# Peptides against a protein of PDB entry 4CIC, part 25

Target 1, 148 residues: chain A of PDB entry 4CIC
Amino acid sequence: KVSTKGHYGVQAMFDLAQHFGEGPVSLKSIAERQGLSEPYLEQLIAVLRKAGLVKSVRGAQGGYILAREPRDIKVGDIIRVLEGPIAPVESVSQDDPEHSLKFDFSVTKSVWEKVKKSIEEVLDSITLADMLKDAEEAQMAQGYMYYI
Target 2, 147 residues: chain B of PDB entry 4CIC
Amino acid sequence: KVSTKGHYGVQAMFDLAQHFGEGPVSLKSIAERQGLSEPYLEQLIAVLRKAGLVKSVRGAQGGYILAREPRDIKVGDIIRVLEGPIAPVESVSQDDPEHSLKFDFSVTKSVWEKVKKSIEEVLDSITLADMLKDAEEAQMAQGYMYY

## One batch from the design tools (peptide; aimed at target 2 K1 V2 S3 E83)

Design b2_p15_8_s2 (made by RFdiffusion4, then SolubleMPNN; from b2_p15_8, 11 letters changed)
Fold by OpenDDE base, seed 1:
Structure b2_p15_8_s2 (fold): chain B 148 residues (1-148), chain C 147 residues (1-147), chain A 15 residues (1-15)
Amino acid sequence: as target 1 above (148 residues)
Amino acid sequence: as target 2 above (147 residues)
Amino acid sequence: MEWDSIITLGEGYSI
């Protein structure tokens, strides 16, 4: 399960990418299009803004824009901002020092590190521009199915 | 976060792999070596046994063994047995039908499917035999640092 | 700090 936060964060950023160059979009409009609660989206956008992935624009047509071009924002960047470092293994909480023989099983740890690296590589290989392209291709494919 | 269940399950299976061919090992001995609670290990082993990854042996030296050779058990097999299908996206619980407009954003879903596939490929590429080899190589490397 | 897991593998795995 991708966290709800990561999932919705990528959706919100993708919505902003779809409107890139059209000016600022309201949180309300993003929430409506993405099926997100506006309060939850506000929290996500606050984090994304603090990380410099999103900018707030003031004015009558105020709202949010991507802070960078879609090609310059990786899915991995969004996930790291929202979720922190991709850690596949929960570091067992240090709280019970006695019985948690942290057998740092180097071998089992290496398995999870390989998983982590693979996830990072995938997420860092996908930009918002790639997602836009995939969306356009999917729309074209659907359009062709209606004409046949 | 890998679930505690999957993490400990892989550890327990790896312990059984290290003792493969030596006969049955007691749950107590696995628990002690792996730093696991015996009751928790019993639950894990019960699931793994039901899935045919582990066998119980009866007798004075009773215990558990791998049901297959270490080379024939992938980490992915262990994880699927313990955790079920590797699902990167939490299917938002169907319970609140009204507000979860499951915008099946095909594009965002495709991102998570790519992540899923990548995880599956990694976990299916690693066997318990590969883990044994890695452990041996690590032990040899440590031995060479002492000389 | 509950690391909200990005990816849950199966019912229990959260990455």
Scores: peptide ipSAE 0.080, ipTM 0.802, DockQ to the pose 0.202; fails the geometry check
OpenDDE base, seeds 2, 3, 4, 5: peptide ipSAE 0.078, 0.060, 0.072, 0.050; ipTM 0.805, 0.796, 0.806, 0.799; seeds 2, 3, 4, 5 fail the geometry check

Design b2_p15_8_s3 (made by RFdiffusion4, then SolubleMPNN; from b2_p15_8, 10 letters changed)
Fold by OpenDDE base, seed 1:
Structure b2_p15_8_s3 (fold): chain B 148 residues (1-148), chain C 147 residues (1-147), chain A 15 residues (1-15)
Amino acid sequence: as target 1 above (148 residues)
Amino acid sequence: as target 2 above (147 residues)
Amino acid sequence: MKWEDYIELAEGYEI
């Protein structure tokens, strides 16, 4: 399961990809289009900006742009920035040493490492440019359904 | 992330796989070997039993056994039983309707569906028999380092 | 977010 943070982060980055080359987009406009609260989007954009995936443009027509071309941003890059390293298994919190789930069982750990690797491979195989292409193809397919 | 429930469920099922053919194993012995609380293990085993992955054996030497051979139980089967369908994206809790993240964006949904499919494929590719084999290979490799 | 939380979120989406 992708976290809500990861999900909305990918949505916000995809919105910026759709407007890439059109100039800076306001957080308000992204929030409205993506169904996000503006305060929540501000937090996401702050993290994405610090990671160098987004740039802030100042001025009356200020806002945000992608810091790189859509083809140079993987979904995996967005998720790693927002959620940290894609870890396969919960680090049990430091607070209860007695319930430190010593995931010491090497074989079960290897299962979760395989899951992690598979997810990383999928997310690193998808760029924002791939998502743009998929959106265009979906829109064309919908357009054909209205003309039949 | 596999939930703690999924993780411990796989550990408990793997313990039962290691003892497959030896007869019923007590919950106490599984809990001790796997570092689980016995009450927590009782809850997991109840779900796994209801799903037909585990059988209860009654008597003085009673306990639990795998309901099927280790080769006929996928890790994906265990996870689906414990956690439900492997869904790619969080259901936002029903409690805050205003923050119902309508994941209505078709393209982003498709990304998470690809992730889901990949997870399912991995978990469905691993049986308890594969895990037993991996454990044996790891034990042999450790034995060779001491010689 | 922890990866476990990420998997748990993915499972909770009723398609």
Scores: peptide ipSAE 0.178, ipTM 0.773, DockQ to the pose 0.176; fails the geometry check
OpenDDE base, seeds 2, 3, 4, 5: peptide ipSAE 0.158, 0.162, 0.150, 0.162; ipTM 0.777, 0.774, 0.775, 0.774; seeds 2, 3, 4, 5 fail the geometry check

Design b2_p15_8_s4 (made by RFdiffusion4, then SolubleMPNN; from b2_p15_8, 10 letters changed)
Fold by OpenDDE base, seed 3:
Structure b2_p15_8_s4 (fold): chain B 148 residues (1-148), chain C 147 residues (1-147), chain A 15 residues (1-15)
Amino acid sequence: as target 1 above (148 residues)
Amino acid sequence: as target 2 above (147 residues)
Amino acid sequence: IEWDDIIELAEGDEY
């Protein structure tokens, strides 16, 4: 599962990307557009700011901006900041807490490492600029469907 | 997370692959070798059997065998049987049950769909025969380190 | 997002 934290973090960063160059965006406005609770968004933004992906702008027209251009922020960068390194976390099933059997089976571990690497490659291949382009293309496609 | 179910399912299927052609393997022996509880393994094997990946052999030397050759069983086939289709499950965080915010953001959904597809491609690229080969190569490499 | 959670999610959607 993409954690809720990672998902909402990507949404918040994408919202900031959509407003890149327009000046600071308030947390309230991001929360409203992305359907997020403002307190939860504050926590996400605090982490993203500490990692240098977001900047806080102070003043009457204050808020947040991307710290880098959308093309210079990968989805993988956002996920690593919010979730930490993409580690295969041993999911201890809730159903048998006593048998936290170490995933010590070397061959099965190699399968999951391949999956991990593949996910990393995908997330590192997608920038916020790519997401902006995809959104624009989707809007154009929808616009054409309303004119037909 | 690869669910514990998926992980243990792959382990159990790999154990059966290692014994492929040797006859039926008891659940007890699989459980012991793979470190699984026998009751949990019974549940996994029941699902895998229903899906036609495993066969039950009855009798005094009864147990389980792979229903197909190891080369004809992908890791993706095992995972799909145990976990269902690889869905980007909306992880509703337990911490805010009221804000099951619909992952309705189409662009973010497309990112997760790409991740899903990539996982599927990887898991479908690996067979139990590939895993057997990897295990043999690892054993040979370890054997050479001891000499 | 723990990568393990991503893998689990990826395993859940197709059925």
Scores: peptide ipSAE 0.129, ipTM 0.781, DockQ to the pose 0.206; fails the geometry check
OpenDDE base, seeds 1, 2, 4, 5: peptide ipSAE 0.090, 0.092, 0.052, 0.113; ipTM 0.773, 0.783, 0.775, 0.779; seeds 1, 2, 4, 5 fail the geometry check

## One batch from the design tools (peptide; aimed at target 1 K1 S3, target 2 V2 S3)

Design b2_p16_1 (made by RFdiffusion4)
Pose (drawn by RFdiffusion4):
Structure b2_p16_1 (pose): chain A 133 residues (1-84, 100-148), chain B 132 residues (1-84, 100-147), chain P 16 residues (1-16)
Amino acid sequence: KVSTKGHYGVQAMFDLAQHFGEGPVSLKSIAERQGLSEPYLEQLIAVLRKAGLVKSVRGAQGGYILAREPRDIKVGDIIRVLEGSLKFDFSVTKSVWEKVKKSIEEVLDSITLADMLKDAEEAQMAQGYMYYI
Amino acid sequence: KVSTKGHYGVQAMFDLAQHFGEGPVSLKSIAERQGLSEPYLEQLIAVLRKAGLVKSVRGAQGGYILAREPRDIKVGDIIRVLEGSLKFDFSVTKSVWEKVKKSIEEVLDSITLADMLKDAEEAQMAQGYMYY
Amino acid sequence: PLPTGPVLEIPPESPL
């Protein structure tokens, strides 16, 4: 199960990545395109801003823009920002979960927002039918 | 975060794997060794039994034993047993989570209870210091 | 404030 925060955090950062070249966009526009609740997004952006992943701009087309290029933002970085008598007995079971954790970390660190932009172009495109191999 | 059911399901199955050659063990003994609540364990075992992963034995010193050899039980098998207008718009974000799901499935399908038994031996051993 | 828990839950917790 993916948490609301992970899903919405990545969705919002990806929407900003899709508008990076064009410039700042309002939070309302992000919420509208992504189907997110504006109050929740406001709180989310506040953390991402403090983390240096997004920045606010005061322009007419003010609003928010990525603070780092998409190629320099791993999905794992976003997730890391949003997340927060005695004796030793080794648990093999816990070691299995550590392996699960490591594999997840590896996948999320292997994908950047730029990679997601490239995938978005390829997957949602249109073309003449003869070119589908 | 790992659910209580995944953690306890794997713990209980691994305890049974550690006692597979010796024979049946009581549920109370599993709960004691693994620090589990007996009521929760009983409910857990009932599902595992229905799935053919464990079997009850009448015996006298009867109890429960794995229904398949440890080498034939993947950790992923255990997890799978315990788990249960319109338009199209592709979500690249969801595709990331699908990749995460795939990698977890791959890790859990690559480890059997036999692998865990071998790891348990190697990690919790004692030996002359010169062999480290 | 946003929750501080893990992004992922494995397996999803539910009654047996």

Design b2_p16_1_s1 (made by RFdiffusion4, then SolubleMPNN; from b2_p16_1, 7 letters changed)
Fold by OpenDDE base, seed 2:
Structure b2_p16_1_s1 (fold): chain B 148 residues (1-148), chain C 147 residues (1-147), chain A 16 residues (1-16)
Amino acid sequence: as target 1 above (148 residues)
Amino acid sequence: as target 2 above (147 residues)
Amino acid sequence: SLSKGDILEIPEERPL
């Protein structure tokens, strides 16, 4: 399960991708479009900004922009920034050294590492540009269904 | 993240797979080998038994056995029994009908569905028999490093 | 009490 934080972080970054090249977007406008509270979005944007995925623009028309082109931002980059490393299992406290020595633990760990790798591969294969393309394709498909 | 419940459930099922064909294993012995509390293991085994993955054997040498051969039990089957459907996102309460209508929501949802599908494919590709084989291979590799 | 479906338990919002 992607956390609500990861989910909304990807939504906010996708909103910024949709407005890429149009100039800075206000947090208020992102919050309204994505159905997020402005204070919650401020926290997300602060983390994303600190990680260099988002830039703040100052001035009367100030706001936020993507720090890179949509093609240069993977979903995996957003998730790693917001949630840290993709952990397949909640770390059962590595502090039980007795469990780490059991052979069975190594085999079960390898299952979760395979899951982790699979998630990472998927999230690193999807850019904000891919999401923009998927959005355009879905909008066209819906538009065609109204004209038929 | 697989929950602790899913993780320990797979460990308990793997322990039963290692003893498959040797007869019924006591919950106490599984708990000791896997480093689980016996009461916690009882709860896990109750769910697994209800789902038909484990059988209870009664008698003086009673305990639990796998209900099927290790090759016929996927890791995905164990996880689905213990945790339910693999959900890629915590259900943001589907009760916000206003969010479901936004185009952006559909695209972001598709990302998480791709993640879900990938997890399901991995977990459904691994059986308890595959885990037994991986265990044997790792034991052999460690044995060769001591000589 | 581990909730059903926590396969991708990304830690809940610890308030930053």
Scores: peptide ipSAE 0.028, ipTM 0.804, DockQ to the pose 0.138; fails the geometry check
OpenDDE base, seeds 1, 3, 4, 5: peptide ipSAE 0.027, 0.027, 0.025, 0.028; ipTM 0.793, 0.800, 0.798, 0.801; seeds 1, 3, 4, 5 fail the geometry check

Design b2_p16_1_s2 (made by RFdiffusion4, then SolubleMPNN; from b2_p16_1, 6 letters changed)
Fold by OpenDDE base, seed 4:
Structure b2_p16_1_s2 (fold): chain B 148 residues (1-148), chain C 147 residues (1-147), chain A 16 residues (1-16)
Amino acid sequence: as target 1 above (148 residues)
Amino acid sequence: as target 2 above (147 residues)
Amino acid sequence: SLPTDDILEIPEERPL
C-alpha cells in the first residue's frame, strides 16, 4: 500500500505541476481540486517545502509553486521526501549472536531488497512532466470520445 | 512496507521449503527457528493451508508440509494468499459523475499500477526453490570465510 | 515492518 501520505503528496505535487508557470497556487485551491483537507495538505506542503520541492510565495496572490521544473522532479523524489528511503529494510538488529536464525533472515531480506529496488526504479523513471504528458494524452482521448 | 503477515508468511514457507522431503514439521519447531509466536504462526498456517500451499499431516509425528514442490511456489503466490491481490488499487468508485477530479485520479492511479506491476513481476520471479539456492550459496560463502 | 507495505497501501478512500 502506498501510504496515504505518499499518495496525496504525489497528487498535490501533480496539481502544482499542472499550474507550473501560471504563478502561485493557493492551498485551498489544491485541496478543493485534489479532494484533500486543507490542514492535511498544509502538513504535506510543509515537508515538501522543507525538502526544496515546493516554494512559498507571499502576498495577496501568494501560494505555492514547484521549486523545480516538472521534468526535474521524479515521483521517487516526492516519495523519498514524504516517506523517507523507499522501503527501508529495518535492519533486524545483528546483536543476538546465538540464534542460527541469521541465515534465514538474510535470504528473506534479499527478496525484499529486490522488491525495493524494483519500486525505486519505477518511481525514479516517472517525472511530473511524464505525468503531465499522460494527463494531456488522456484528455485528448476523452475529447475524441465526446466528439464521436 | 511488506506487511508483517507477508514477511512472516514467507519466512514460515521458506522454513517448510528447507525441510521439504524430510516429512512433517511441527509448528513449534517452525516458530522456534523463525522467531515467531506459535499462536501467530497457527493463524498464518491456517490461511496458507486453506489456500492449498501447505498440508497438515496428522499423527504423533504430525505437522505441516508444503503442498507443492518449492519450485512450484512463488513468493508472489504466498503474498497473494496472505494479503490478497498485490496492491489492490481500490477502484476509486467511478460513480461520482460530477467532479472534474476524475482525470487527475487517473494519472496518479497509473503510477501506482506501474509500481504494482513491477512488484508482481519481482515476486512472481522468485520461487521457494530460488530462495533455497540463495541460502545454500550464502552458507557456502560463509564456510569459505571461516577457513 | 517491511518497507513494501507502506508503498502498497493505497489509502482507503475515506468516505466523504
Scores: peptide ipSAE 0.029, ipTM 0.801, DockQ to the pose 0.167; fails the geometry check
OpenDDE base, seeds 1, 2, 3, 5: peptide ipSAE 0.028, 0.025, 0.026, 0.026; ipTM 0.797, 0.797, 0.798, 0.801; seeds 1, 2, 3, 5 fail the geometry check

Design b2_p16_1_s3 (made by RFdiffusion4, then SolubleMPNN; from b2_p16_1, 7 letters changed)
Fold by OpenDDE base, seed 1:
Structure b2_p16_1_s3 (fold): chain B 148 residues (1-148), chain C 147 residues (1-147), chain A 16 residues (1-16)
Amino acid sequence: as target 1 above (148 residues)
Amino acid sequence: as target 2 above (147 residues)
Amino acid sequence: SLSTDDILEIPEERPL
């Protein structure tokens, strides 16, 4: 399971991408459209804003916008901001002196490093613009299913 | 994060792979070599045995062995047994009727499905035999650094 | 089931 934080963070960023160029979006409207609690969304947006992925706009029509174009934001960037660096498997305590344990640890660690690298490559290959395109294609496909 | 269960399960299975062909290994010896608690290892081994990845041998020199050759056990097989199927992101409740929410959910779901598929491909590409080979290569590389 | 959370979460070595 992608962390609930990562999942909802990507949803919130995708909502902002769908409204990119339309002006600032209220947290309330994002929360309603994404099925998120407004307090939880406030916490996510605060982190995303601090990382420079989101900007706050002040005023009566204030809210949030993407700080960059959707093409310039990878899913991997969102996940790294919310979850931190995909932590390398923290090396179990270096202090057990028996050489064999360290070795078995290194091989199992290499498996998880391969998994990590694969996840990073996938998440860094997907932008918010790619997600917008996939959304548009899926909407068109559904629209065609109603006309047939 | 690979669950602690998945991580330690792979370690325990790798230990059994290193001793494959030497006869049954005691849970105590696996626990000592892998830095695992014996009670925790008993739970892991019970699941792995039920899934047919491990066999128990009875007797004074009793213990556990791999049920298959190391080449016939993928890391993905171990993880699926211990953690269950790599659950697709549990669909948040289907019940919110607004069409736009379902759509955004579908696109975000597709991202996580791509991640899931990538993980499955990696874990299914690695056998216990590959891990044994990587271990041997790393031991040789360390041996050459001392000359 | 490997939760995707669990997959992205590399186990922190929290000593139990």
Scores: peptide ipSAE 0.046, ipTM 0.801, DockQ to the pose 0.149; fails the geometry check
OpenDDE base, seeds 2, 3, 4, 5: peptide ipSAE 0.029, 0.037, 0.027, 0.026; ipTM 0.805, 0.804, 0.800, 0.799; seeds 2, 3, 4, 5 fail the geometry check

Design b2_p16_1_s4 (made by RFdiffusion4, then SolubleMPNN; from b2_p16_1, 7 letters changed)
Fold by OpenDDE base, seed 5:
Structure b2_p16_1_s4 (fold): chain B 148 residues (1-148), chain C 147 residues (1-147), chain A 16 residues (1-16)
Amino acid sequence: as target 1 above (148 residues)
Amino acid sequence: as target 2 above (147 residues)
Amino acid sequence: MLSTDDILEIPEEHPL
């Protein structure tokens, strides 16, 4: 699962992708468009900036921009920055010293590693550019439904 | 992510798979082998039993057995019973009435649906029989490293 | 303050 932090982080990054090339976007405008509290968005943007996914621009028209093109930012990159390594299960630190428990732990661990790998492959296959394209296609499809 | 409930539920079901054909296993013995509290395991087993994945046997050698063969129980079946539908994200009920927010919501939702589908495909591809086989292979590999 | 309730609230029922 992706946390609320990961979810809103992807939304904020997608908002910045939609405005890519238009110049700096204010946190206030992102917060308003994404239904986020401005203080919560500030925390997300601070992490994303520290990871080099977002840049801050200073000045009267200051704000934030993507640090890379939308095609060069994977959803997986955003999630790893916000949540750390994609873990399919909370690390049950079974410090269980007994040999039999170690074996059952190994098999169940392999299941969760397969789930992890699958999530990573999906999230690393989707860029912000792919999301922009999907948005454009959805908008075109709605436009066609109003003309029929 | 899978919850602690899902994780321990899979462990308990795997323990029952390892003992499949040996007769009923006591909750106490499962709890001891899996490092679970007996009361917590009782809650898990009650849900699994209600879903028809586990059967209770009555008598002096009473306990629990798998209701189906290990090959007929997917990890995905266990997770769905314990956690419900595999959701990749909490439903942020954005009751946001404005049209623009609905659109951005649609695109982000599609990402999470792709993640969901991928998790479901993995968990539905793994049976308790596959886990038993992986266990046997791992035990053989350890046996070969000691000689 | 929207608590970052992790989408899977794995209830940390700490087994005692």
Scores: peptide ipSAE 0.026, ipTM 0.787, DockQ to the pose 0.200
OpenDDE base, seeds 1, 2, 3, 4: peptide ipSAE 0.041, 0.032, 0.038, 0.028; ipTM 0.791, 0.798, 0.793, 0.791; seeds 1, 2, 3, 4 fail the geometry check

Design b2_p16_2 (made by RFdiffusion4)
Pose (drawn by RFdiffusion4):
Structure b2_p16_2 (pose): chain A 133 residues (1-84, 100-148), chain B 132 residues (1-84, 100-147), chain P 16 residues (1-16)
Amino acid sequence: KVSTKGHYGVQAMFDLAQHFGEGPVSLKSIAERQGLSEPYLEQLIAVLRKAGLVKSVRGAQGGYILAREPRDIKVGDIIRVLEGSLKFDFSVTKSVWEKVKKSIEEVLDSITLADMLKDAEEAQMAQGYMYYI
Amino acid sequence: KVSTKGHYGVQAMFDLAQHFGEGPVSLKSIAERQGLSEPYLEQLIAVLRKAGLVKSVRGAQGGYILAREPRDIKVGDIIRVLEGSLKFDFSVTKSVWEKVKKSIEEVLDSITLADMLKDAEEAQMAQGYMYY
Amino acid sequence: VEIGLDLGMEALTIAA
């Protein structure tokens, strides 16, 4: 199961990545395109801003923009920002979960927002029918 | 975060794998060695039994034993048993999570209870210091 | 969902 925070955090950062070249966008516009609750988004952006992943701009077309280029933002970076008598007995079971954790970390560090932008272009495109191989 | 069910399901199955050659063990003994609540374990075992992963034996010193050899039980098998208008718009974000799901499935399908037994032996051993 | 093991992650719940 994916947490609401993870899903919405990545969705919102990806929406900003899709508008990076065009410039700042309002939070309301992000919420509208992504189907997110504005109050929740406001709180989410506040953390991402403190983390240096997004920045606010005061323009007419003020609003929010990525603070780093999409190629320099791994999905794992976003997730890391959002997340917060004695004896030793080794647990092989716990070691299995450590392997699961490592694999997840590897996948999320292997994908950047730029990679997601490239995938978005390829997957949701249109073309003449003869070109589908 | 790993659910209580996944953690206890794998713990209990691994305890049975550690006792597979010796024979049946009681649920109380599993709960004691693994630090588990007996009521929760009993419910857990009931599902594992229905799935053919464990079997009850009448015996006298009877109890429970794995229903398949450890080498034929993937950790992923255990997890799978315990788990249970319109328009299209592709979500690249969801595709990321599908990749995460795939990698977890791959890790859990690559490890059997036999692999865990081998790892348990290697990691919890003792030997002359010169062999480290 | 009750959590049996905390690996320092909050984005995912595994084996739910």

Design b2_p16_2_s1 (made by RFdiffusion4, then SolubleMPNN; from b2_p16_2, 8 letters changed)
Fold by OpenDDE base, seed 1:
Structure b2_p16_2_s1 (fold): chain B 148 residues (1-148), chain C 147 residues (1-147), chain A 16 residues (1-16)
Amino acid sequence: as target 1 above (148 residues)
Amino acid sequence: as target 2 above (147 residues)
Amino acid sequence: KKVGLDLGEEAFLLAE
């Protein structure tokens, strides 16, 4: 399950990508367009800003912008910032050290590492620019369906 | 995070694969080898049995066996049985219908669908037989380090 | 509850 945090974070970053070059976007406008609560979005944006993916702009037309071009932001970068390292296996080690999986079965661990690597490769292969392109293609396809 | 259920389920199934053809294995022996609690393993085995991945054998040497050959059981099959469909995106829709992602942004959804597909492909590409082979190769590699 | 693959709290894939 992609966390709600990761999901909404990608949505918020994609909204900022759609408005890239148009100036700062208010959190309110992002929240409205993406169906996010403004308080939750504030928390996400704070993390994304601290990580250098988003910049705050002050003034009457203040708000947020992407700190980098959409092509320079991978979905994997957003997820790593919001969720931390893509770890498919919970290190069962943290809570009960005595019931810690003594047998770190290298074979079962390798399965989960393969899953991790696959997820990372997918997320690192998709930029916000790729998402923008996909959105444009989808919009054109919908437009053509209305004209046929 | 693979759920504890998925993780332990794969471990238990792998243990049964290692003993495939040797007859029924007791839950106690699986629990001991895999570092699992026996009660938790009983729950996992019950689900796996109901799904037809494991069979119960009765008698003095009773226990459990794989219901199919290790080559015929994918890791993906085990995970689907224990966890249900591999859904990378929680349908945020279930708990608060009012805050349900009204905007099913097709583009963001497509990202998660790509992730889902990738996970499914990986898990469906690995059988218990592949895991057995990997274990043998690892054991041989360790054996060669001692010589 | 559609129990999907819970890909853990700290990872991209959170358990419900």
Scores: peptide ipSAE 0.073, ipTM 0.805, DockQ to the pose 0.302; fails the geometry check
OpenDDE base, seeds 2, 3, 4, 5: peptide ipSAE 0.069, 0.040, 0.054, 0.060; ipTM 0.809, 0.802, 0.807, 0.808; seeds 2, 3, 4, 5 fail the geometry check

